# Peptides against a protein of PDB entry 6J07: the designs that were tried, part 77

Target 1, 107 residues: chain A of PDB entry 6J07
Amino acid sequence: GQRGWFCGSVSQDLRQFWVAEGGTISDPRAADFLFSCDASHPDTLRIYQSLDYIEDNATVFHAYYLSAVANAKIKNSVALGHFILPPACLQKEIRRKIGSFIWEQDQ

## One batch from the design tools (peptide; made by RFdiffusion4, then SolubleMPNN)

Design b2_p22_7_s3 (from b2_p22_7, 13 letters changed)
Fold by OpenDDE base, seed 2:
Structure b2_p22_7_s3 (fold): chain B 107 residues (1-107), chain A 22 residues (1-22)
Amino acid sequence: as target 1 above (107 residues)
Amino acid sequence: SLREELQEEFKKLAEELAKKAK
């Protein structure tokens, strides 16, 4: 499905784009996709502490993914996997191994 | 892939959290 949960850090414009593309908005437990713009936001922190996340049944994505899709000529040219938003405590190590996150680069 | 590498880190995190949750 296309049920999405949004952290309070995500703008209304991005939420509206999600709905315009056929998505719906739900609570985090029912959501298929979890979007956030801030790994340190209290809403996102609650996700990281949830059983679903601890059991590796949930993934948080940076909402900038939606902006990238909106601006892309070919919608499927944007890879969702590049927008995984890990907890802040892991980000430094990830940058060391993989490189800077895509939302930190010039678009 | 980038996603696979990140998922591995998530797995490690989950394991650590599981230990703390016991």
Scores: peptide ipSAE 0.025, ipTM 0.453, DockQ to the pose 0.026
Fold by OpenDDE base, seed 3:
Structure b2_p22_7_s3 (fold): chain B 107 residues (1-107), chain A 22 residues (1-22)
Amino acid sequence: as target 1 above (107 residues)
Amino acid sequence: SLREELQEEFKKLAEELAKKAK
């Protein structure tokens, strides 16, 4: 599918890029992709508290993925899997084991 | 298109997760 949900933390530019490339905007329940720029934003927190997420039927991605795609020189060089956005309570442990997230590095 | 790229990347993600879950 091409339906995306966006947290309020995501810029309008990234939302417009999504639509310009053929995507549509939907509510979280109907979305194929969930995008956020802030795991602590109320919109994202509601996702983490939803039954779909708790039952591992939903994944939140950092919207920086879209920026990376927009600026990529090589098609298909940006891996969506690197942009999984876990709840804030888990991020410290993940950084300890795997390292800093990509969206924190290019700063 | 972006849709095609996203679907391809999501497919790769699903495959990787499936491997780890096995």
Scores: peptide ipSAE 0.091, ipTM 0.581, DockQ to the pose 0.037
Fold by OpenDDE base, seed 1:
Structure b2_p22_7_s3 (fold): chain B 107 residues (1-107), chain A 22 residues (1-22)
Amino acid sequence: as target 1 above (107 residues)
Amino acid sequence: SLREELQEEFKKLAEELAKKAK
């Protein structure tokens, strides 16, 4: 399935794109994919604190992935794995070691 | 690079997740 949850930080346009591509929108517990544009948003923080996430049964992705797919001529050319959105504390460590995330490069 | 290696690992995990998604 293609059930997605969206943080309040994600625009309605990206949500609509998800649905247009055959996805459905659900609560985080039922979702197959979790999307956020802000690791510090209260909605996303609740995900990080959830049992599913703590037990590695859930992964949060930056919703910029959807924007990248929408703008790509070849949809499968965009790798979802490059858009994993870790908690802010882990982001700092990752940036220190490997640099900025993809969604930060265009800013 | 280290960045590419880490992203590749994340890619693998995401692909597995996608395969399991209904």
Scores: peptide ipSAE 0.027, ipTM 0.520, DockQ to the pose 0.051; fails the geometry check
Fold by OpenDDE base, seed 4:
Structure b2_p22_7_s3 (fold): chain B 107 residues (1-107), chain A 22 residues (1-22)
Amino acid sequence: as target 1 above (107 residues)
Amino acid sequence: SLREELQEEFKKLAEELAKKAK
């Protein structure tokens, strides 16, 4: 299924796009996909602190993925894996080694 | 590059998750 949870940091437009594409919205425990626009948002922080996430059974994605899909001429050109949103405590180190995140480049 | 390698690995992970999604 296409069950998604959305952090409060995600716009209503992106949520509506998800639904328009056949997705449903659920609580984080039932969700197949977790979307956020802010790793420091309280909603997202709760995800990072959850057992599902700690046990590597959950992944948070930056909701900008949905925007990229919506605007892409070829939807398959957007890779979800490029939009993994790690906790803020890890982002600095990741940027140091890999570079800026894709959502930062397009902003 | 390291960036490309990690991005590819992340992509694979996401695809696997998508396949398992209901």
Scores: peptide ipSAE 0.027, ipTM 0.520, DockQ to the pose 0.050; fails the geometry check

Design b2_p22_7_s4 (from b2_p22_7, 12 letters changed)
Fold by OpenDDE base, seed 1:
Structure b2_p22_7_s4 (fold): chain B 107 residues (1-107), chain A 22 residues (1-22)
Amino acid sequence: as target 1 above (107 residues)
Amino acid sequence: SLREELREEMKKLAEKLAEEAK
C-alpha cells in the first residue's frame, strides 16, 4: 500500500502531492511511509521513541523526497534510501561518513 | 567509495522495508 504519515513539519503542498499521486494519509501505526522535515520536531521524536521504530519496523524519510519526485522527469530516478532521516543524535556521525544529506545541499 | 557504499546500503534497506510494507 501507499499509506503515509506526515510530521507537522511537512508542508501541506507535499501532503497534497502525496494524495495526488495516489497516496493516503494515516496515523503512524497504519502508515507504510513516515515523512518528516525535522528530526527534532515533537511529532518525529515520538516516532523515534515508538516501539515500532526501536524494533526496526519503521523508517522515517525526509519529505524532501516528495519534492524531488515531483520535480523529477523520471520518478524512479529518485532513490528513497537517500532520504532516510535519522535521529538528530546520529546525524553528525552519518554526515562525517556519507557527507551532507540531500535535503541540506545547495539548491 | 565509502560514501557511495553507505548510500547504496541505505537505499537497499529502505527499499526492502518499503516493499514489505506495501
Scores: peptide ipSAE 0.030, ipTM 0.534, DockQ to the pose 0.049
Fold by OpenDDE base, seed 3:
Structure b2_p22_7_s4 (fold): chain B 107 residues (1-107), chain A 22 residues (1-22)
Amino acid sequence: as target 1 above (107 residues)
Amino acid sequence: SLREELREEMKKLAEKLAEEAK
């Protein structure tokens, strides 16, 4: 199974979609995937400050990935890698080099 | 597992992005 943790910034609808697709919800330590909609949310900040994350044993993704998957017309057309959510302190520089994040483009 | 392979690849990508931010 695929284990996911969700920041409080993630809607219940997206959490339910995760479960409907065969995922389970766990604490951050047990999770394979960490989802957030806000890099500045206290829950997400705690992840970035955790030993697991600092030691590169955790990855945070923007939960918009789940919305994209739910609405995708072609299976496997949504790449999880496009939804990596880095800490806020890195985002400005990343945008400068690779452009706006995919979850920001429709705004 | 496929799940773990995906996780590893995503972490690798995250590291690349972090390096690009330097």
Scores: peptide ipSAE 0.030, ipTM 0.550, DockQ to the pose 0.033
Fold by OpenDDE base, seed 4:
Structure b2_p22_7_s4 (fold): chain B 107 residues (1-107), chain A 22 residues (1-22)
Amino acid sequence: as target 1 above (107 residues)
Amino acid sequence: SLREELREEMKKLAEKLAEEAK
């Protein structure tokens, strides 16, 4: 299945793209994919605080992934793993080690 | 570094989960 949850920080356009590509929108417990554009948004924070996330049964992805997929010339050229959105408290250290996140590079 | 290794593992895990969720 392709069930997705969306933080309020995600634009309606990206949500519509998800649905247009065959996805459905669900609550975070039922979702296969969790999308957010803001690790500090209250919706996303609630995910990070959830038991599912704490037990590593959930992963939050930056919704920019969907934009990248929409614009990709090659369908499999976009790696979902590059769009993991970690909690804000971890982002600084990650940037120090591996550089800026993909969603930050073209800003 | 440990953080780099963790990041790479997270990427791999995410890809695997994505495939399983299709």
Scores: peptide ipSAE 0.029, ipTM 0.541, DockQ to the pose 0.052
Fold by OpenDDE base, seed 2:
Parts: structure tokens; C-alpha cells; sequence
Structure b2_p22_7_s4 (fold): chain B 107 residues (1-107), chain A 22 residues (1-22)
């Protein structure tokens, strides 16, 4: 399946792209993919506080992934794993280990 | 490098989760 949930921080354009690519939009519990553009947004924070996330049964991805896919010359060149959006409190340590996030590099 | 290894592990995990969710 390709059911997605979107934080309020995600633009309508990216949501529309998801649907155009065959995705559907659902609530977080039913979603296969969770997208956000802001780890500190209240919508995203609620995900991080959910039992599914705490029990490692959910992953939040930065919605910039969709933009990258839309603009990629080689569709398979965009790796979803590079767009994992962790809670803000963990991002500093992750940056230390893997460097700046892709969505930060393009700024 | 550790950086690349970690990126690859995150990629692997995400891809696995994506496949399981289809």
C-alpha cells in the first residue's frame, strides 16, 4: 500500500504530488508513510509521542523526499532512508555521525 | 566511513519498512 499521513507543515503541492503518484492520504494510524517538514510542529510531535513511534513501529520522513523524487532524473536515485526525520532532540547527535541532513544541504 | 555506514543502515531500514508497508 501507499497510504500517507502529512503534517500541517507539508505544502499542498507535495500532498498533491503524492496523490498524483498513486498515493492516498490517511490518518497516522492507517498510514504506511508519515511525512513532515518540521520535527517541532505540533502534528509531528504528536507522532513522536505516540505508542507506535515509541515502540519503533513508525518512522517519520521529511516531505522534501517527495520534492526530490519529483525532480530526480533517475527515479531510483532518491533513497527514502536519507530522509528520516528524527525528533529534534536527537538531530544533533545524528548530524555528528552522518552529517547534515539532505534537506538542510539544499538550503 | 562511519558516516556512510550509518546512512546505508538508515536507508536499509527505511526500504525494509517501505516494502513491508506495501
Amino acid sequence: as target 1 above (107 residues)
Amino acid sequence: SLREELREEMKKLAEKLAEEAK
Scores: peptide ipSAE 0.030, ipTM 0.528, DockQ to the pose 0.050

Design b2_p22_8_s1 (from b2_p22_8, 10 letters changed)
Fold by OpenDDE base, seed 2:
Structure b2_p22_8_s1 (fold): chain B 107 residues (1-107), chain A 22 residues (1-22)
Amino acid sequence: as target 1 above (107 residues)
Amino acid sequence: DREELNAYYQKIAEELAAEALK
């Protein structure tokens, strides 16, 4: 399904877009997708500290993905995999190897 | 942490692979 959880860092506009596209909003445990705009937000930190995440059963995505989808000319042209939001402690190393995150490039 | 970093890269690979098969 399309059950999504949203960190408090995610704007209401993006949440509304999710619902408009047929998604529902749920708690993290029931969610199929976890969205955040801030790896350091307390809500997101709780996810990173959860057993599901630690056991590699959860993935946090940057909510900018939804914005990219909304603005995409071609359906499915936006790869969700490019929007995986890692913990803050890993981001420096990731930027060094892969480059700036997509959500940072458009800022 | 190298292990965490590798796990992240693996998540990307898996997600991209899944999307490519759609």
Scores: peptide ipSAE 0.444, ipTM 0.840, DockQ to the pose 0.057
Fold by OpenDDE base, seed 3:
Structure b2_p22_8_s1 (fold): chain B 107 residues (1-107), chain A 22 residues (1-22)
Amino acid sequence: as target 1 above (107 residues)
Amino acid sequence: DREELNAYYQKIAEELAAEALK
């Protein structure tokens, strides 16, 4: 399925794109994909604090993935795995090891 | 936390592997 949850930090345009591509919008517990544009947003923080996430049963993706898909000229050229949004407390260390996140490079 | 960091890297690997099998 293609059920998605969206943090309040995600624009309506990206939500509309998700629906236009056949996705549905659901609560975090029922969602197959969790999208956020801000690891520090209260909505996203609630995900990180949830039992599902703590038990490694949930993954948060940066919603910029949807923008990348929308702009891609080659189908399936955008890898979702490159858009995993980690908690803010991990981001500095991650950047030191693998560089800036893809959603930060265009900003 | 090193454990949390490793879990993050593992999630990346798993997601990329799953996508590659599609």
Scores: peptide ipSAE 0.443, ipTM 0.840, DockQ to the pose 0.056
Fold by OpenDDE base, seed 4:
Structure b2_p22_8_s1 (fold): chain B 107 residues (1-107), chain A 22 residues (1-22)
Amino acid sequence: as target 1 above (107 residues)
Amino acid sequence: DREELNAYYQKIAEELAAEALK
């Protein structure tokens, strides 16, 4: 299945794209994919604080992935693994090690 | 937190590996 949860920080356009591509929208517990555009948004923070996330049973992805997929010229050229959204407290160190996040590069 | 960082890097590796196996 393709069940997705969306943080309130994600635009309606991206949500609509998800549905248009065959996805459904569900609560975080039932979702296969968790999307957010803001690691500091209360909705996302609740995910990071959940037992599912703490026990490594959940992954939050930046919703910019969907935009990248929508604009990709080559099918399957966008790697979901490059869009994992870490908690805000880790981002500075991550940028130091691997560089700016993809969703920040087009700014 | 180093443990949290390592967990994050591991998530990336696992997700990329999963995609490569598709």
Scores: peptide ipSAE 0.444, ipTM 0.841, DockQ to the pose 0.056
Fold by OpenDDE base, seed 1:
Structure b2_p22_8_s1 (fold): chain B 107 residues (1-107), chain A 22 residues (1-22)
Amino acid sequence: as target 1 above (107 residues)
Amino acid sequence: DREELNAYYQKIAEELAAEALK
């Protein structure tokens, strides 16, 4: 299945796209994919603080991935791995090492 | 911290590897 959880920071349009593409929306515990647009949003913070995340059983992706997929001519050309959303406390260091995140480049 | 940073990089590597195997 394709079960996704969405932080409140994710627009309704992206949620609807997920469903339109065959996905379902679930709670974080049942979700296969966790989407957020804000690492500092309370919903996302709860994920980072969860046991599943701490034990490396959960990954948070930036929901901009869905936008990229929606706009891509080839759906499987978008690499999900490039959209892993790290906790806010790590982002500055990550930007210094690998540059701006994909979801920040078009802003 | 360094541990969390390394964990993040590892997640990227694992996800990219998984995609490459599809």
Scores: peptide ipSAE 0.441, ipTM 0.838, DockQ to the pose 0.056

Design b2_p22_8_s2 (from b2_p22_8, 15 letters changed)
Fold by OpenDDE base, seed 4:
Structure b2_p22_8_s2 (fold): chain B 107 residues (1-107), chain A 22 residues (1-22)
Amino acid sequence: as target 1 above (107 residues)
Amino acid sequence: FKEELNKEFEEIAKKLAEEARK
């Protein structure tokens, strides 16, 4: 099973898609996947400040991944790794080195 | 650098996916 946590910044539609695809919704500690649409949202900030995240036992992904999966023409063509949502303090440097995030390109 | 970073991200994603399937 796939357990996911969702920041309040994530739409109900994306949450429903997750469940429709067989996922369950859980608290952050139990979740396998953490989804957010806003690195500055208080919910997401609490994740970044958590012990699990600091110890690299948690990863936050941009919920746009779910939209990409829903709209994918080729099965398994969407790479989850491209949707890692880092803390705001790291985003500028990442953009400088590897370019804009995928969710920003399609926005 | 981009290729290296992408590789790391992919590895993380794969690991998480495997764990989630358990």
Scores: peptide ipSAE 0.035, ipTM 0.548, DockQ to the pose 0.050
Fold by OpenDDE base, seed 3:
Structure b2_p22_8_s2 (fold): chain B 107 residues (1-107), chain A 22 residues (1-22)
Amino acid sequence: as target 1 above (107 residues)
Amino acid sequence: FKEELNKEFEEIAKKLAEEARK
């Protein structure tokens, strides 16, 4: 499916791009994809605290993925997996193991 | 976005998540 939920930290432009590409916007329980630009935003924190997330049935992705897709020069060159957005409390350890997040590199 | 690519992306995400947990 192409149902997406968006944290309030995500711009309207990225939401509109999602819809333009055939996606729909839904509540997090019905969503196939969860997008956020801020792991510390209250909307995202509620996801991390939900039963679905705690039971490993949900994944949050950084919405920068959508920007990368919009600007991609090669079709299908952007891998969603590179944009997993973990809770803030885990990010330091993850950076230690697999390096800086892709959305932090283009600074 | 193409519907046929969603499953592939999900698999990549799961793999990356597993790497992050090691």
Scores: peptide ipSAE 0.036, ipTM 0.589, DockQ to the pose 0.038
Fold by OpenDDE base, seed 1:
Order: C-alpha cells, then structure tokens, then sequence
Structure b2_p22_8_s2 (fold): chain B 107 residues (1-107), chain A 22 residues (1-22)
C-alpha cells in the first residue's frame, strides 16, 4: 500500500496529488509515509515525540518531494532520501555537514 | 561525508518504500 499522513503545513494541492497518484491518506500510525513542510509545526512535533519515531520506526519527509515528483520528467529520478525532514534542533548541524536542504534551495 | 550521509538517507527511504509496497 501507499498510505500517507500529512501535517497541517502541507497544502491541499500536494495532498490531492498524492491521492491522484494512487495514494491514500491515513493517520500517522497507519501511514507508510509521513509528510510535512514544517519541522516546528505542532503536528510534526507530535510525530517526533511519538514512540514509533523514537524507536526509529518512522521517518518524516518534506512534502516538497511530491512537488519535485510532479514536475520530474524522468520517473523515479527524485530521491526520497534527500527529503528527510529532521527535527529543527538537528537541522543546523546537518546543513553544516551536507549543505542546505533541497527544499530550501528553490526558495 | 555528504555523499555518505545521502546514501544512508536513501537506504532508509528505500527500505521504507519497499515495506510499504508489501
């Protein structure tokens, strides 16, 4: 299955794209993919505080991934791994090591 | 280090995607 959860920070357009591509929308516990556009949003913070996340059984991805997929000319050319959205407290150090996040480069 | 970290992220994401397809 392709079940996704969406933070309130994610636009309805991206949610609709997910569904149009065959995905379903579910609660975080049932979701295979967790999408957010804001690591500091209360919805996302609750994910980071969840047992599944703490036990490394959940990953949050930036929803910009969906936009990138929608605009990609080559199928599967967009790497989901580049869109991992870590907690805000880790982002500065990550940027220092690997550079700015992809979703920040187009802004 | 950048490439190494990216690869780790990709591997995690790939594993997640594979599990989701089951």
Amino acid sequence: as target 1 above (107 residues)
Amino acid sequence: FKEELNKEFEEIAKKLAEEARK
Scores: peptide ipSAE 0.038, ipTM 0.557, DockQ to the pose 0.050
Fold by OpenDDE base, seed 5:
Structure b2_p22_8_s2 (fold): chain B 107 residues (1-107), chain A 22 residues (1-22)
Amino acid sequence: as target 1 above (107 residues)
Amino acid sequence: FKEELNKEFEEIAKKLAEEARK
């Protein structure tokens, strides 16, 4: 499916792009994709605190993924996996091992 | 967004998500 949930930190333009590409907007429990631009936003924090997330049944993605898809010359070259948005407390360790996040480089 | 694209990257995403939670 293509049901998406959006944190309040995500711009309306990106939400509109999602819908224009055939996506629908739903509550986080029904969503196939969870998008956020801010791991510290209250909406996103509620996701991290949810049982679905704690039980590893949910993943939050940085909404910059949608911008990258919209602007890519080769749209299928944008890897969703590179846009996983982990809780803030984990980001430092991830940067140590992998480097800066893509959205930090390009925005 | 094509479903096949989502399918291809979903496995990668979930693997990375698992690593992120470690």
Scores: peptide ipSAE 0.038, ipTM 0.604, DockQ to the pose 0.036

Design b2_p22_8_s3 (from b2_p22_8, 12 letters changed)
Fold by OpenDDE base, seed 5:
Structure b2_p22_8_s3 (fold): chain B 107 residues (1-107), chain A 22 residues (1-22)
Amino acid sequence: as target 1 above (107 residues)
Amino acid sequence: EREELNEYFKEVAKKLAEEANK
């Protein structure tokens, strides 16, 4: 399925793009994809604290993925896995090991 | 914390593999 949940940090433009591409918007429990632009936003923090996330049954993606897809010459070339948004407490160490996140490079 | 971080990277790797198979 293509059901998505969106943190309040995500713009309406990206939400509209999701819908235009055939997606629907749902609550986090029913969603296939969870999108956020801010790991410290209260909405996203609730996801990180949920049992689904703790049990590794949920993944949060940075919504910039949708922007990258919208602007890609070859749309299916954008790798969703590069947009996994980890909790803020882990980001420093992740950057040290794999470099800056894609969404930070384009800011 | 280091052990927890290692577990996180393993989980991320699993998620990447799962997404590649969608």
Scores: peptide ipSAE 0.029, ipTM 0.563, DockQ to the pose 0.047
Fold by OpenDDE base, seed 2:
Structure b2_p22_8_s3 (fold): chain B 107 residues (1-107), chain A 22 residues (1-22)
Amino acid sequence: as target 1 above (107 residues)
Amino acid sequence: EREELNEYFKEVAKKLAEEANK
């Protein structure tokens, strides 16, 4: 499926792109994909605190993934796994071990 | 802290595998 939930931190342009590509927008419980641009946004924090997330039944992705897909020369060349958005409390150690996140590199 | 990080990466790997099958 292609049902997506969007944090309030995600622009309308990215939401519109999702819909234009055949996606639908749903609540987090029904969504196949959860998108956010801010791990500290209240909407995203509620996801991290949910039972689904705690039980590893949910994953939050940075919405920059959609921008990367939109700008890619080759469709389906963007790896969704590179856009996993972890809670803010883990990001510093992750950067130390594997480097800056992909959504931070071209800024 | 190190143990928590290891658990996270293990969970990430699992989630990546699950997402690849969607």
Scores: peptide ipSAE 0.032, ipTM 0.566, DockQ to the pose 0.045
Fold by OpenDDE base, seed 3:
Structure b2_p22_8_s3 (fold): chain B 107 residues (1-107), chain A 22 residues (1-22)
Amino acid sequence: as target 1 above (107 residues)
Amino acid sequence: EREELNEYFKEVAKKLAEEANK
């Protein structure tokens, strides 16, 4: 399915795009995809602290993915995996290993 | 089609997450 949960940090425009593309909005437990624009937002922090996330049964993605999809010239050319949003405590180490995140580039 | 694509993206995401956390 295409059930998505959205952190309060995600704009209404991106939420509307998700629905326009056939997605639905649900609570985190029922969601297939979790979207956030801020790893430090209380909503996102609650996800990181949840049992589902700790047991590696959940993944948070940066909602900039939806913006990239909306602007993509080639359908399905945007890789969701490149938009994994890890907890803040891991981001520095990840940047050291693989470089800056896509949503941080070209700013 | 959409469902298959969603599942593929989820799988790829998990793999990348595992690599990042090594």
Scores: peptide ipSAE 0.030, ipTM 0.557, DockQ to the pose 0.035
Fold by OpenDDE base, seed 4:
Structure b2_p22_8_s3 (fold): chain B 107 residues (1-107), chain A 22 residues (1-22)
Amino acid sequence: as target 1 above (107 residues)
Amino acid sequence: EREELNEYFKEVAKKLAEEANK
């Protein structure tokens, strides 16, 4: 199944889309996918500070992924890996090495 | 610690690559 957790920074529209596509909403520990629009949001920060994340058992994705899926003709064509949302303290270096994030390019 | 951040970056990069190949 598709169990998702959502940071408070994620709009209700994107959450509704997730559910409409067959997803369910769960707590972070049970979720298969963690979505956020703000790496500095307290909800997301708690994820980054969790043991699951520190032990590399969790990944936070930018919720813009859902928007991209919604707009794609072929839903399976959107690469989830391009939407990994790292902690703010690492984003500058990541941009230097792999370029601007997709959610920033479309802004 | 800088080294700790570097290690995390490597993990992020690894995850990015792995997810992109799915």
Scores: peptide ipSAE 0.037, ipTM 0.575, DockQ to the pose 0.049; fails the geometry check

Design b2_p22_8_s4 (from b2_p22_8, 13 letters changed)
Fold by OpenDDE base, seed 5:
Structure b2_p22_8_s4 (fold): chain B 107 residues (1-107), chain A 22 residues (1-22)
Amino acid sequence: as target 1 above (107 residues)
Amino acid sequence: EREELDEYFKKIAEELAKKALE
């Protein structure tokens, strides 16, 4: 499916791009994709605290993925896996291992 | 947080695997 949920931290432009590409917007429980631009935003925190996420049935992606897709010469070349947004408590350790996140480099 | 970190990298690997199978 192509149902997406968006944190309030995500710009309207990125939401519009999602819809323009054939996506629909739904609540997080029904969504196939969860997008956020801020792991510390209350909306995103509620996702991390949800049973679906705790039980490893949900993944939050940074919405910059949509921007990368929109601006890519080859849209299919953008890997969604590089845009997984982890909880804030993990980000420092992740940066120590793999460096700054993609969304931080071009942000 | 080691377990959570491992889960994060596991999710990355899973998503990349999905892309490779397209």
Scores: peptide ipSAE 0.413, ipTM 0.815, DockQ to the pose 0.057
Fold by OpenDDE base, seed 3:
Structure b2_p22_8_s4 (fold): chain B 107 residues (1-107), chain A 22 residues (1-22)
Amino acid sequence: as target 1 above (107 residues)
Amino acid sequence: EREELDEYFKKIAEELAKKALE
C-alpha cells in the first residue's frame, strides 16, 4: 500500500497531491511513508523519539519530495533517498559534509 | 553522533539502491 503520515508542518496542497496520486493518510504507526517539512516540529520530534525510529524501523522524508515529483518531467526521476529528513541535531554536520539539502536550495 | 550520522548515510544508500533496482 501507499499509506502516508504527515507532520503538521506539511501543507494541505502536498497532502492533497499524495491522495490524488493514490495515497492514503494514516497515523505514523501504520504509515509506509512519513513526511515532514520541519525536523523541529513537535509532530516530527515525536517520530524521532519513537521506538520505531530508534530501532531503525522508520524513516522521515521531507515533503518537498512530493513537490519535486509533481514537477518532474520524467516519471521516477526523483530519488526519494535524497529527501531523507534527519533530526535537527545532525543537520549541521550533514551540511558540512554533503552540502545544503535539496529542500533548502533555491532559497 | 557518529553512529547516528552513519545510520543516516546508510539509509540514503539503501533508498538509492532500491531505485537502482527498479
Scores: peptide ipSAE 0.411, ipTM 0.812, DockQ to the pose 0.057
Fold by OpenDDE base, seed 4:
Structure b2_p22_8_s4 (fold): chain B 107 residues (1-107), chain A 22 residues (1-22)
Amino acid sequence: as target 1 above (107 residues)
Amino acid sequence: EREELDEYFKKIAEELAKKALE
């Protein structure tokens, strides 16, 4: 499916791109993909605190993924797994292990 | 917190695996 939820931190342009590519926008519970640009945004924090997320039934992705897809020379070459947005409390340790996040490198 | 980190990396691996199989 192509149902997506968007944190308020995500620009309207990226939301429009999602819809233009055939996606629909839904509430977090119905969404197949959860997009955010800020792990500390209240909308995203509510996701991290939800039972769905705690029970590992939800994943938050950084919306920069959509920008990467839009700019990709080869369609379907962008790996969604590289854009998983972890809670703020984990980010420092994650950076120590794998380096800066992709969305931080290109912003 | 270590467990949370492991879960995060597991999710990355799972998502990458899905793409590789597509």
Scores: peptide ipSAE 0.411, ipTM 0.813, DockQ to the pose 0.057
Fold by OpenDDE base, seed 2:
Structure b2_p22_8_s4 (fold): chain B 107 residues (1-107), chain A 22 residues (1-22)
Amino acid sequence: as target 1 above (107 residues)
Amino acid sequence: EREELDEYFKKIAEELAKKALE
């Protein structure tokens, strides 16, 4: 299915796009995809602190993925793997290795 | 922290692999 959970940091526009594309909105436990725009938002922090995430059974994606899909000529050309939103404590080292995140570019 | 980093990059690889198989 296409069930998504959204952090409060995600705009209504992106949520509406998700629904317009055939997605549904659910709680984190039932969701197939977890979206956030802020690793430090309380909603997202609760995900990082959950057993599912700690046990490596959950992944948080930056909601900018949806914006990228919306603006892409070919929607399937956008790779979801490039939008994994890690906890804040890891971001500095990740940027050192692979550069700035996609959602931080062209701002 | 190294373990957490490795897990992060593993997740990236897994998601990219899923896309390649679509």
Scores: peptide ipSAE 0.409, ipTM 0.812, DockQ to the pose 0.056

